# Designs tried in a protein design run: peptides against a protein of PDB entry 4U39. Part 205

Target 1, 302 residues: chain A of PDB entry 4U39
Amino acid sequence: SIKVIGVGGGGNNAVNRMIENEVQGVEYIAVNTDAQALNLSKAEVKMQIGAKLTRGLGAGANPEVGKKAAEESKEQIEEALKGADMVFVTAGMGGGTGTGAAPVIAQIAKDLGALTVGVVTRPFTFEGRKRQLQAAGGISAMKEAVDTLIVIPNDRILEIVDKNTPMLEAFREADNVLRQGVQGISDLIATPGLINLDFADVKTIMSNKGSALMGIGIATGENRAAEAAKKAISSPLLEAAIDGAQGVLMNITGGTNLSLYEVQEAADIVASASDQDVNMIFGSVINENLKDEIVVTVIATG

## One batch from the design tools (peptide; made by RFdiffusion4, then SolubleMPNN)

Design b2_p30_5_s3
Fold by OpenDDE base, seed 3:
Structure b2_p30_5_s3 (fold): chain B 302 residues (1-302), chain A 30 residues (1-30)
Amino acid sequence: as target 1 above (302 residues)
Amino acid sequence: SLDERLAERRRKREEEERRRREEELRKLLE
């Protein structure tokens, strides 16, 4: 089974976005130290952590409180994760709960033998230096606790949105990028396409790879596959060029009109931009909601 | 490594942002 754990406010917002977008084949778990915020989760499983420590009042933006809260609730987390083949741990880094608890939860998942993938955001620069420093510490701890850690730099989201985009919309876009990161992987396993991958294929690319970057491209029209692939490999979210990656996982998602030619065209573009020695795997997914759109998700590891 | 490349890029950006802030602060104090 695949489990997605949203940790803290940002992680829970991402999970809500995943549920709203009907991401299939995954079980959702919301984890928070704030009981009121947790109640707003759409996840089937809601877990309050650190109830004794925090009394449900949250972590006060302190990562050490988030860490201790997860440690207090270790047995509950283990029970919720038991039997998962794959665990996504999603969080906004820089806060109290997400930054502190996500590494603990990830370690629990890994210790249970699940393929553990972190999908996390770095805070925007405007959130302040304290959040950036906290996020750096949390990301460092996550790297040790996961098989692969996808880090989304929120400041790069500002390069793909309009300059006049309100701050609230920038956060919503961050939640959407987290969704795309999880869905881009989970769909390869859970959702049929023209080229299906199994869990073993994904595991070979993602096991013990450390840091990863994600690129996303969306396009429509006659050259939509090529355009989506080009956008993915040139994505501002790819803080490093894909040519330096040791592994590439690619998802080509389209509507019912997605052709094998389009899949191959997209794959060839990503391959041409990658190192010759890269271990690349790609799958295709059919999503009826995309109509004429193609979405290419590239995850570069190593 | 990807991590090293990312770390270098981040350091450069943080340094540029710090310089910009210092310059802006200097301009405000003149």
Scores: peptide ipSAE 0.255, ipTM 0.672, DockQ to the pose 0.016; fails the geometry check
Fold by OpenDDE base, seed 1:
Structure b2_p30_5_s3 (fold): chain B 302 residues (1-302), chain A 30 residues (1-30)
Amino acid sequence: as target 1 above (302 residues)
Amino acid sequence: SLDERLAERRRKREEEERRRREEELRKLLE
């Protein structure tokens, strides 16, 4: 089974966005120290952590409180994760709960033998230096606790969205990018397409790879496959070019009109931008909600 | 490694941002 754990406010917002977008084939778990915020989760499983420590009042933006809260609730987390083949841990780094608890939860998942993938955001520069420093510490701890850690630099989202985008919309886009990161992987396993991958294929690319980067490209019209692939490999979210990656996981998602030719064209473009010795796997997904759009998601590991 | 490349790019960006801030501060003080 595939489980997605949203940790803290940002992680739970991302999980809510995944549920709203009907991401299939995954079980959702919401984890928070704030009981009121947790009640707003759409997840089937809601877990309050650190109830004795925090009394449901949250972590006060302190990562050490988030860490201790997860440690207090270790047995509950283990039970919720039991039997998972794959665990996604999603969080907004820089806060109290997400930053502190996500590494603990990830380690629990890994110790249970699940393929453990972190999908986390760095705070925007405008959230201040304190959050950025806390996020750096949390990301370091996550790297040790996961098989692969996808880090989304929120400041790069500002390069994808309009310059006049309100701050609230920038956070919504961060939640959406977290969704795309999880869905881009989970759909390859859980959702039928033209080219299906198994869990073993994904495990080969993601096991013990450390840091990963994600690029996303969306295009419509003639040459949409090529354009989407080019946008993905040149995505501002890619803090480094995919050249030099040890592994590349590619998802080509389209509507019912997605052709094998378009899939191959997109794959060839990503392969041409990758090293010759890269372990590249690609899958295709059919999403009926995509009209004439193709979405290419590239995850570069190593 | 990707981590090393990312760390190096971050250092370069932080240095460039620091230089830009120092230049902006210099321009404000001139």
Scores: peptide ipSAE 0.243, ipTM 0.661, DockQ to the pose 0.017
Fold by OpenDDE base, seed 5:
Structure b2_p30_5_s3 (fold): chain B 302 residues (1-302), chain A 30 residues (1-30)
Amino acid sequence: as target 1 above (302 residues)
Amino acid sequence: SLDERLAERRRKREEEERRRREEELRKLLE
């Protein structure tokens, strides 16, 4: 089974966005120290952590409170994660709960023998230096606790959106990128396509790989496969080029009109941009909601 | 490794931002 655990405000917003987009084949868990915020979660499983420590009032933007809250609730977290083959831990780094609790939750998942993947955001520069420093500490702790850590730099989202985009929409886009990161992997296992991967294939690319980068490309029209692949490998979200990766996981998602030729064309473009000795695996997913769109997701590991 | 490349790019950016801030501070103090 695949479980997605959203940790703190940003992680829970991302989980809500996943549920709204009907991401299939996963179980959703919402974790927070703030009881009021947790009540707004759409997740089937809701867990308040650190009830004695925080009294449901949240972590006060302190990562140490988030950490202690997860440690207090360790047994409850273990029970909720038990029997998972794969666990996604999603959070916005820089806050109290997400930054402190996500590494603890990830370690619990890993200790249970699940393939543990972190999908986290870095704060925007405008959120201030304190949040950036807290995020750096949380990301460092996550690296030790996961098999693979996908880090999304929020400042790079500002390169994709219009300059006039309101701040609230920039945060919504960050939640959407977190969704795309989880869905880009989970769909390869849970959703049938033209080329199916199994859990063992994904585990080979993601087990004990440390940091990962994600690129996303979306396109329509006659050359949509090639355009989506080119956008994915040149994505601003890629802080480094994919040519230095030891492993590449590629998802090619299209509507019911997705052709095998389009899948091959997209795969060839990503392969040509990768190292010759890279371990590359790719899957194809059919999503009826995409109609004429192709979405290419590239995850570079190692 | 990707980690080494990312660490080096981060160091370079932090150094460039630090230098820019130091230069801006110097200009404000003249």
Scores: peptide ipSAE 0.253, ipTM 0.671, DockQ to the pose 0.016; fails the geometry check
Fold by OpenDDE base, seed 2:
Structure b2_p30_5_s3 (fold): chain B 302 residues (1-302), chain A 30 residues (1-30)
Amino acid sequence: as target 1 above (302 residues)
Amino acid sequence: SLDERLAERRRKREEEERRRREEELRKLLE
């Protein structure tokens, strides 16, 4: 089974966005130290952590409180993650709960033998230096606790949105990018396409790979596959070029009109931008909600 | 490694951001 665990406010917002977008074949778990915020989760499983420590009042933006809250609730987390083949741990780094608890939860998942993938955001620079420093510590701890850590730099989201985008919309876009990172992988396993991958394929690319980067490209029209692929490999979210990646996981998602030619064209573009010795796997997904759009998600590892 | 490449790019960005802040501070002090 695939489980997605949203940790803290940002992680839970991302999980809510996943549920709203009907991401299939995954079980959702919401984790928070704030009981009121947790009640707003759409996840089937809601877990308050650190109830004794925090009394449900949250972590006060302190990662050490988030860490201790997860440690307090270790047995509950273990039970909730038990039997998962794959666990996505999603969080916004820089806060109290997400930053502190996500590494602990990830380690629990890994210790249970699940393929553990972190999908986390770095805070925007405008959130201040304290959040950036806290996020850096949380990301470092996540790297040790996961098989693969996808880090989304929120400042790069500002390069793909309008300059006049309200702060609230920038956070919503961060939640959407977290969704895309999880869905881009989970759909390869859970959702049929023209080229299906199994869990073993994904595990080969993602097991013990450390840091990863994600690129996303969306396009429409006659050259949509090529354009989407080009956008994905040139995505501002790719803090490093895809060249020099040891592994590449590619998702080509389209509507019912997605052709094998388009899938191959997109794959060839990504392969051409990658090193010759890269271990590249790609799958396709059919999403009936995509009319004329193709979405290419590229995850570069190593 | 991607980690090394990312670390180098982050350092460069942090240096650029620091330089921008220093320049902004300098402009405020003029």
Scores: peptide ipSAE 0.240, ipTM 0.663, DockQ to the pose 0.017

Design b2_p30_6_s1 (from b2_p30_6, 20 letters changed)
Fold by OpenDDE base, seed 3:
Structure b2_p30_6_s1 (fold): chain B 302 residues (1-302), chain A 30 residues (1-30)
Amino acid sequence: as target 1 above (302 residues)
Amino acid sequence: DEEEEEREEERRREAEERRRAVEERLEKRR
């Protein structure tokens, strides 16, 4: 089974966005130290952590409180994650709960023998230096606790949105990018396409790889596959060039009109941008909601 | 602020340079 665990405010917002986008084949768990925020989760499983420590009042933007809250609730987290083959741990780094609890939860998932994938954001620079420093510590702890850690640099989202995009919409786009990172991987396993991957294929690319970067491209029209692939490999979210990656996981998602030619064209473009010795695995997914859109998601590992 | 406009122009230039670098790589492999 695949479990997605959203940790703290940003992680729970991402999980809500996944549920709203009907991401299939995954079980959703919302974790928070703030009981009021947790009540707004759409997840089937809602877990308040650190109830004794925080009394449901949240972590006060302190990662050490988030850490201790997860440690207090270890047995409950173990029970909720038990029997998962794969666990996605999603969080916004820089906050109290997400930054502190996500590494603890990830370690619990890994210790249970699940393929553990972190999908996390770095805070925007405008959130201030304190959040950036807290996020750096949380990301470091996540790298040790996961098989793969996808890090989304929120400042790079500002390069893909309009200059006049309100701050609230930039945060919604960060939640959407977290969704795309989880869905881009989970759909390869859970959702049939033209080229299906198994869990073993995904595990080969993601097991013990450390940090990863994600690129996303979306396009429509006659050259949509090529354009989506070009956008994915040129994505501002790829802080490093894809040619430095040791492994590439690619998802090519389209509507019911997705052709094998379009899948191959997109894969060839990504392969052509990657190193010759790269271990590339690609799958395709059919999503009826995409109509004429193709979404290419690239996860670069190593 | 002029500094914020300069940082936005720099980010745009970096994004354009990355796009061009990808296009150039794709052209070299054709």
Scores: peptide ipSAE 0.019, ipTM 0.519, DockQ to the pose 0.035
Fold by OpenDDE base, seed 5:
Structure b2_p30_6_s1 (fold): chain B 302 residues (1-302), chain A 30 residues (1-30)
Amino acid sequence: as target 1 above (302 residues)
Amino acid sequence: DEEEEEREEERRREAEERRRAVEERLEKRR
């Protein structure tokens, strides 16, 4: 089974966005130290952590409180994650609960023998230096606790949105990018396409790989596959060139009109941008909600 | 405001340079 655990405010917003977009084949768990915020989650499983420590009042933007809250609730987290083959841990780094609790939850998932994937954001520079420093510590702790850690640099989202985009919409786009990162992997296992991957294929690319970067490309029209692939490998979210990656996981998602030619064309473009010795695995997904759109997701590991 | 606009223009230039570098690599491999 695949489980997605949203940790703290940003992680829970991302999980809500996944549920709203009908991401299939995954179980959703919402975790928070704030009981009022947790009640707003759309997840079936809601877990308040650190009830004795915080009294449901949240972590006060302190990562040490988030860490201790997850440690207090270890047995409950173990029970909720039990029997998962794969666990996604999603959080916004720089806050109290997400930064402190996500590494503890990831370690619990890994110790249970699940393939453990972190999908996390770095805070925007405008959130201030304190959040950036807290996020750096949380990302370092996540890297040790996961098989693969996808890091989304929020400042790079500002390169893909309009200059006049309100701050609240930039945060919504960060939640959407977290959704795309989880869905781009989970759909390869859970959703049939033209080229299906199994869990063993995904495990080969993601097991003990450390840090990863994600690129996304979306396009329509006659050259949509090539355009989406080019946008994915040139994505602002890819802070490093894809040719430095040891492994590449590619998802090519389209509607019912997706052709094998379009899948091959997109795969050839990503392979041509990658190192010759790269371990590249690609899958295709059919999403009936996509009309003339193709979505290419690239995850570069190593 | 001016320093923030300069940082946005610099970030946009870096994104355009990365796009061009990817396109040039794809053209050199064809």
Scores: peptide ipSAE 0.020, ipTM 0.476, DockQ to the pose 0.035
Fold by OpenDDE base, seed 2:
Structure b2_p30_6_s1 (fold): chain B 302 residues (1-302), chain A 30 residues (1-30)
Amino acid sequence: as target 1 above (302 residues)
Amino acid sequence: DEEEEEREEERRREAEERRRAVEERLEKRR
């Protein structure tokens, strides 16, 4: 089974966004130290952590409280994760609960033998230096606790959105990018396409790879596959060039009109931008909600 | 406001340069 754990406010917003977008074949778990915020989760499983420590009042933006809250609730987390083959741990780094609890939850998942993938955001620079420093500590702890850690730099989302985008919409786009990172992998396993991957294929690319970067490209029209692939490998979210990656996981998602030619064209573009010795795997997904759009998601590992 | 606009223009230029560098790599491998 595949489990997605949203940790803290940002992680739970991302999980809510996944549920709203009907991401299939995954079980959702919402984890928070704030009981009121947790009640707003759409996840089937809602877990309050650190109930004794925090009394449900949250972590007060302190990562050490988030860490201790997850440690207090270790047995509950273990039981919720039991029997998962794959666990996604999603969080906004820089806060109290997400930053502190996500590494602990990830380690619990890994110790249970699940393929453990972190999908996390770095805070925007405007959230201040304290959040950036807290996020850096959380990201470091996540790297040790996961098989692969996808890090989304929120400041690079500002390159994709309009300049006049309200701060609230920039946060919604961060939640959407977290969704895309989880869905881009989970759909390869859970959702049939023209080229299906199994869990073993994904495990080969993602096991013990450390940090990863994600690129996303969306396009329409006659050259949509090529354009989506080019946008994915040139994505602002890719802080490093894909040619340095040791592994590439690619998702080509399209509507019912997605052709094998378009899938191959997109894959060839990503392969041609990658190192010759790159271990690249690609899958295709059919999403009936995508009419004329192709979405290419690239995860560069190593 | 002006420093933020300059940083956004610089970020856009860097994104365009990355895009061009990718396109150039794709052309060299064809």
Scores: peptide ipSAE 0.018, ipTM 0.524, DockQ to the pose 0.035
Fold by OpenDDE base, seed 1:
Structure b2_p30_6_s1 (fold): chain B 302 residues (1-302), chain A 30 residues (1-30)
Amino acid sequence: as target 1 above (302 residues)
Amino acid sequence: DEEEEEREEERRREAEERRRAVEERLEKRR
C-alpha cells in the first residue's frame, strides 16, 4: 500500500490539496500537535502527536517540541504506517511540528521497511531567517531518515507564478507543488496510463538516493508534449540542471487524447537533457480532468 | 522594496539562463 503522511500545518494543507484533487490509490494520514488544526484535516486518519507534551496547543514554532511529540507518539505512528510498501512524508520545513516530527516519522517508516520519500518545502525568504535556519536543520535530519528527499524551494515558486501573486496564493501554490510531487510519483504506480510502472521500477530510482529535485511543465496545443517537457527540465524548481542526475523519474500526464507519440516525444526531450548514462524511467498517466493539457513531472535523483 | 525587486530580477535572469542552456543543449543533440 501507499501512504501519504502530512506533518504539521504545511503537510496537512498539502494532504488536503491531494484529497481535493482526488489523488487515487493512496491512504492519507494527517499528523499534527495542534488539535484544532488537525480537526480541519480531510484525511481519513487523523493523529494528534505529543498530546501530553503540547496538550494539543501545537509546537510553538519549536522543532524540538515537534521531535519530542513524534517520539512520544512513536507506537501510534508505527501502527498507522504498518504494512505500507511506500510512505510519502510531506511537510513545510521551518515550522515546529513539520520540521521536528517529519524526520522522526520518516525514520519510523524506513525502519518498517517502506520506501520512504520526503516531499518538503523550504520556507520563503520573507518568512524570515529563523524559519530558514530551522528548515535547514529539518532538511538535514530528513536526508538521513528517507530513501529520497524532494526539496521544493518556495522562493522558486515565485518565478512560476504571476509577479502580483498575493502571499496567501504563493502558500497555496506551495501546497499544490507538494501535491504535484506526491501525485507525480504515486500515479505512476496507482493510476493506469499508456505506460505503467510497477513499485519495483520506482524503487530502483528512489531507494537510497538522498536529495532530489523536481521540475514541472504544463502546456497545451499541438506541441504540448515537447513544450511541457522543455518547461519541466528548465523549471525554476530545478535549482540544478538534470545534467549530472544519476536517476530520472518522469511522469507524462495527459487527458484521454494523450498519444503514445506525445509520451515518446516528451521522454526523448528529457533524455536529451539528461546524462547519457542516466537511469531514466518514465510512465504515463491518464487524468480525465486534464482537457488539452499535458503535465510533465521530472524528479532528478543524485 | 528595491532589494526585493533586485532579487526578483536576479532570480528571473538565472531562470532565463537555465532555460537558454537547456535549449542550446537540445539543439546540439539534434
Scores: peptide ipSAE 0.021, ipTM 0.572, DockQ to the pose 0.036

Design b2_p30_7_s2 (from b2_p30_7, 10 letters changed)
Fold by OpenDDE base, seed 3:
Structure b2_p30_7_s2 (fold): chain B 302 residues (1-302), chain A 30 residues (1-30)
Amino acid sequence: as target 1 above (302 residues)
Amino acid sequence: MKILILVVAKGHDELREKIEEEARKLKEKE
């Protein structure tokens, strides 16, 4: 089974966005120290952590409170994660609950033998230096606790959105990028394909790889597959080129009109931008809600 | 019909061959 855990406010917003986009084949768990915020989650499983420590009033933007809250609730987290083959831990770094609890939850998942993938955001520079420093500590702890850690730099989202984009929309876009990171991988495993990935192949590419980079490309029109692939490999979300990556995961999502030729063309572009010896996992997904759009997600590991 | 093609390839040529093989198998089932 695949489980997606949203940790704290940013993680729970991302999980809500996944549910709203009908990401299939995954179990959703919302985790928070704030009981009122947790009640707004759309997840089937809602877990309040650190009830004794916080009394449901949240972590007060303190990562140490988030950490201790997860430690207090360890047994409950273990029970919720039991039997998962794969666990996604999603959080916005820089807050109290997400920054402190996400590494603890990830370690619990890893200790249970699940393939553990972190999908986290760095805060925007405008959120202030304190959040950036807290996020750096949380990201460091996540790297030790996961098999693969996808880090999304929120400041790079500002390069994709209009300069006049309201702050609330920039946060919604960050939640959407978190969704795309989780969905881009989960759809490869959870959606029955013509070619089923052996979960062993996914494990080989993602196990103990440390940091990963994600690129996203979206295009429409006659050359949409090639354009989406080119946008993905040159995505502002990629802090480095995919050149030199030991592993690449690629998802091509399109409508019912997605052709095998478009799939091959996009895969060829990503493969040509990667090392010859790269282990590439490629998947194509049909989303009936997509009309003329193709979405290419690339995750570079190693 | 949700056509999901997943290809694990160790390099570009292996990916192409596997896509072509699966495309052929699909045509044989129609």
Scores: peptide ipSAE 0.014, ipTM 0.411, DockQ to the pose 0.712; fails the geometry check
Fold by OpenDDE base, seed 5:
Structure b2_p30_7_s2 (fold): chain B 302 residues (1-302), chain A 30 residues (1-30)
Amino acid sequence: as target 1 above (302 residues)
Amino acid sequence: MKILILVVAKGHDELREKIEEEARKLKEKE
C-alpha cells in the first residue's frame, strides 16, 4: 500500500489539495499538534501527536516541540504506517510541527521497511530568516530519514507566477506543487496502468538517493507534449540541470486524447536532457479532467 | 484510466521499442 502523511499545517493543506484532486490509490493520514487545525483535514485518518506535550494547542513554531510530539506518539505512528510499501511524508518546512515531526515520521516509515519519500517546501524568503534556518535544520534531518527527499524552493514558485500574485495565492501554488510531486510518483505505482511499473524498479531508482529535484511543465495545443517536456526540464523549480542525475522519474499526464506519439516525444526530450547512463522511469496517466492540457512532471535523483 | 509506465534503463532506442511494444499490446486489448 501507498500512504501519504501530511505533517503540520502546510503538509495538511497539501493533503487536502490531493484529496480535492482525487489522487487515487493512496491512503491519506493527517498529522498535527494543533487539534483545531487537524479537524479541518479531509483525510480519513487524523492523528493528533504530542497530546500530553501540547494539549492540542500546536507546537508554537518550535521544531523541538514538533520533534518531541512525534516521539511521544511513536507507537501510534508505527501502527498507522504498518504494512505500507511506500510512504510519502509531506510538510512545509520552517514551522514547528512540520519541521520537527516530519523527520521522526520519515525515520519510523524507513525503519518499518517502507520506501520513504519526503516532499517538502523551503519557506519563502519573505517568511524571514528564522523560518529559513529552521527549514535548513529540518531538511538536513529529513535527508538522513528518507530514501529520497524532494525539496521545493518556494521562492522559485514566484518565478512561474505573476509578480502581482497575492501572498495567499503563492501559498496555494506551493500546496499545488507539493500535490504534483506526490501525485507524479504515486500515479506511476498506484494506478493500474497499461504498463505496470514493478515497484522494485521504483525502489531501485529512489532507494538511498538523497536529494531529488522536481520540474513541472504544462502546455496545450499541437506541440503540447514537446512544450510540456521542455518546460519540465527547464523548470524554475529545478535548482540544477537534470544532465547530472543518476535517476529520472517522468510522469506524462493528459486527457483521453493523449497519444502514444506525444508520450514518446515527451520521453525522448527528457531522456535527451539526461545522462546517457541514466536510469529513467516514465509513466503516462490519463486524467479525464484534463481537456487539451498535458502535464509533465520530472523528478531527478542522484 | 489507462496508464502507460515504462522503465528505461538505457538509451532512447530501448525506450522507443518498449513504447511501441506496449502500444501494440494496448491496441490488441481494444
Scores: peptide ipSAE 0.018, ipTM 0.459, DockQ to the pose 0.677
Fold by OpenDDE base, seed 2:
Order: C-alpha cells, then sequence, then structure tokens
Structure b2_p30_7_s2 (fold): chain B 302 residues (1-302), chain A 30 residues (1-30)
C-alpha cells in the first residue's frame, strides 16, 4: 500500500489538494498539533500529535515542539504507517509542526521498512530569515530520515507564475507543486498499466538516493509533447541540470488523445538530456481532465 | 480506461526499443 502523510499546515493543505484532484491508489493521513486546523483536513485518517505537550493549540512556530509532539505520539504514528510499502511525507518547511515532526515521522516509516519519500517546500524568502533557518535544519533532518528527499524551492515558483500573482495564489501553487511531486511518482506505481513497474525497480532508483530535484512542463498544441518535455528539463524548479543525475523518474500525463508517438518524443527528449548510463524509469498516464494538455514531470535523483 | 505505459531504461537506445516493443503489443491487441 501507498500512504501519503501530510504534516502540519502546509502538508495538510497539500493533502487536501491531492484529495480534491482525485489522486487515486493512495491512503491519506493528516497529522497536526493544532486540533482546529486538523478538523479542516479532508483526509480519512486524522491524527493529532503531542496532545499532552500542546493541548491541541499547535507548535507555536517552534520546530522543537513539533519534534517532541511526534515523539510523544510515536506509537500512534507506527500503527498508522504499519503495512505501508511506500510512504510519502509532505510538509512545508520553516514552520513548527511540519519542520519538527516530518523528520520523526519519516524515520518511523523508514524503520518500518517502507520506501520513504519526502516531498517538502523551502519557504519563500519573503517569509523571513527565521523560517529559512528553521527550514534548513528540518531539510537536513529529513535528508537523514528518508530514502529520497524532493525539495521544492518556493522562490522558483515565483519565476513560473505571473508577477501580479497574489501571495495566496503563490502558496496554492506551492501546494499544487507538492501534489505534482507525489502524484508523479504514485501514478507510476498505483495505476494499472500496460507495462507494470515492478515496485522493486522504483525501490532501486529511490532507495538511499538522498536529495532529488523535480522539473515540471505543461504544453498544448501540435508539438505539446516536445514542448512539455523541454519545459520539464529546463524547469526553474531544477536547481541543477539533469545530466548529472544517477536516476531519473519521468511521468508523461495526457488526455485520451495522448499518442504513443507523443510519449516516445517526450521520453526521447528527457533521455537525450540525461547521462547515457542513467537509470531512467518513465510512465505514461491518461487523465481525462487534461483534454489537450500534456504534463511532463521529471524527478532527478542522486 | 487509464493506460499507463511504464518503461525502465538504462540508456537512450534501450528506452527506444522498449517503447517500440510496447507500441507493437498495443497494435497486436487492436
Amino acid sequence: as target 1 above (302 residues)
Amino acid sequence: MKILILVVAKGHDELREKIEEEARKLKEKE
């Protein structure tokens, strides 16, 4: 089974966005120290952590309170994650609960023998230096606790969106990028396909790889596959070129009119931008909601 | 019907061969 655990406010917003977009084949768990915020989750499983420590009032933007809250609730977290083959831990770094609890939850998942993938955001520079420093500590702790850590630099989202985009929409786009990171991998495993990935192949590419980068490309029109692939490999979310990656995961998602030629063209572009000796996994997904759009997601590991 | 085509390739040539093989299997089922 695949479990997605949203940790704190940002992680729970991302999980709500995944549920609203009908991401299939995964179980959703919402974790928070704030009982009122947790009640707004759309997840089937809702877990309040650190009830004795915080009294349901949240972590007060302190990562040490988030950490201690997860440690207090360790047995509950273990029971909720038990029997998972794969666990996605999603959080917004820089806050109290997400920054402190996500590494503890990730370590619990890893100790249970699940393939543990972190999908986290760095805060925007405008959120201030304190959040950036807290996020750096949380990301460092996540890196040790996961098999693969996808880090989304929120400041790079501002390069993709219009300059006039309201701050609230920039946070919604960060939640959407978190969704795309989880869905881009989960669809490769959970969706029955003509070519089944052995979960062993995903484990080989993602196990103990450390930090990963994600690129996303979206396009429409006659050259939509090539344009989406080119946008994905040149994505502002990629802090480095994919040519140095030891592993690449690629998801090509289109509507019912997605052709095998378009899949081949997109895969060929990403392969040509990668090292010749790279282990590449790619999948093609049909999503009836995309109509004429193609979405290419690239995850570079190593 | 969600069609998912997943290919594991170590290089560019292996990727092409696998895509072509799956394209052939799809045409044989039609």
Scores: peptide ipSAE 0.014, ipTM 0.401, DockQ to the pose 0.742
Fold by OpenDDE base, seed 1:
Structure b2_p30_7_s2 (fold): chain B 302 residues (1-302), chain A 30 residues (1-30)
Amino acid sequence: as target 1 above (302 residues)
Amino acid sequence: MKILILVVAKGHDELREKIEEEARKLKEKE
């Protein structure tokens, strides 16, 4: 089974966005120290952590409170994650609950023997230096607790969105990018394709790889596959080129008109931008809602 | 480079079959 656990406000917003987009084949768990915020979750499983410590009033933007809250609730977290083959831990770094609790939850998942993938955001620069420093500590702790950690730099989202995008929409786009990171992997495993990923192949690419980078490309028109692939490998979300990656996961999502040629063309572009010895896994997904759009998601590991 | 072709097609059995056939051909060439 695949479980997605949203931790704190940002993680829970991302989980809500995943549920709204009908990401199938995954179980959703919402975790928070704030009981009021947790009640707004669309997840079937809602877990309040640190009820004794916080009294449901949240972590007060303190990561140490988030950490202690997860430690207080360890047994409940273990029970909720038990029997998962794969666990996605999603959070916005820089806050109290997400930054402090996500590494603890990730370690619990890993100790249970699940393939543990972190999908987290760095805060925007405008959220201030304190949040950036807290996020750096949380990311470091996540890196030790997961098999693979996808870090999304929120400031790079501002390069993809219109410059006039309201701050609230920039946060929604961060939630959407978190969704794309989880969905790009989960669709490869959980969606009944004709070629089911051997979960062993995903494990080979993602186990103990540490930091991963994600690129996204979207295009329409005659060369949409090539353009989407080029945008993905040159994505502002990639803090480095995908050259030197030991593993690449690629998802090519299109409408009902997605051709095999377009899938091959996109895969060849990503492969050509990667090392010759790279382990590449690519999937194609048909989404009837995309019409003429192609979405390419690339995750570089190692 | 090991390329594993995964096909997650919702609603397009024909595209699925084609990609499976190509994936099989790729595996047979290794």
Scores: peptide ipSAE 0.009, ipTM 0.364, DockQ to the pose 0.109

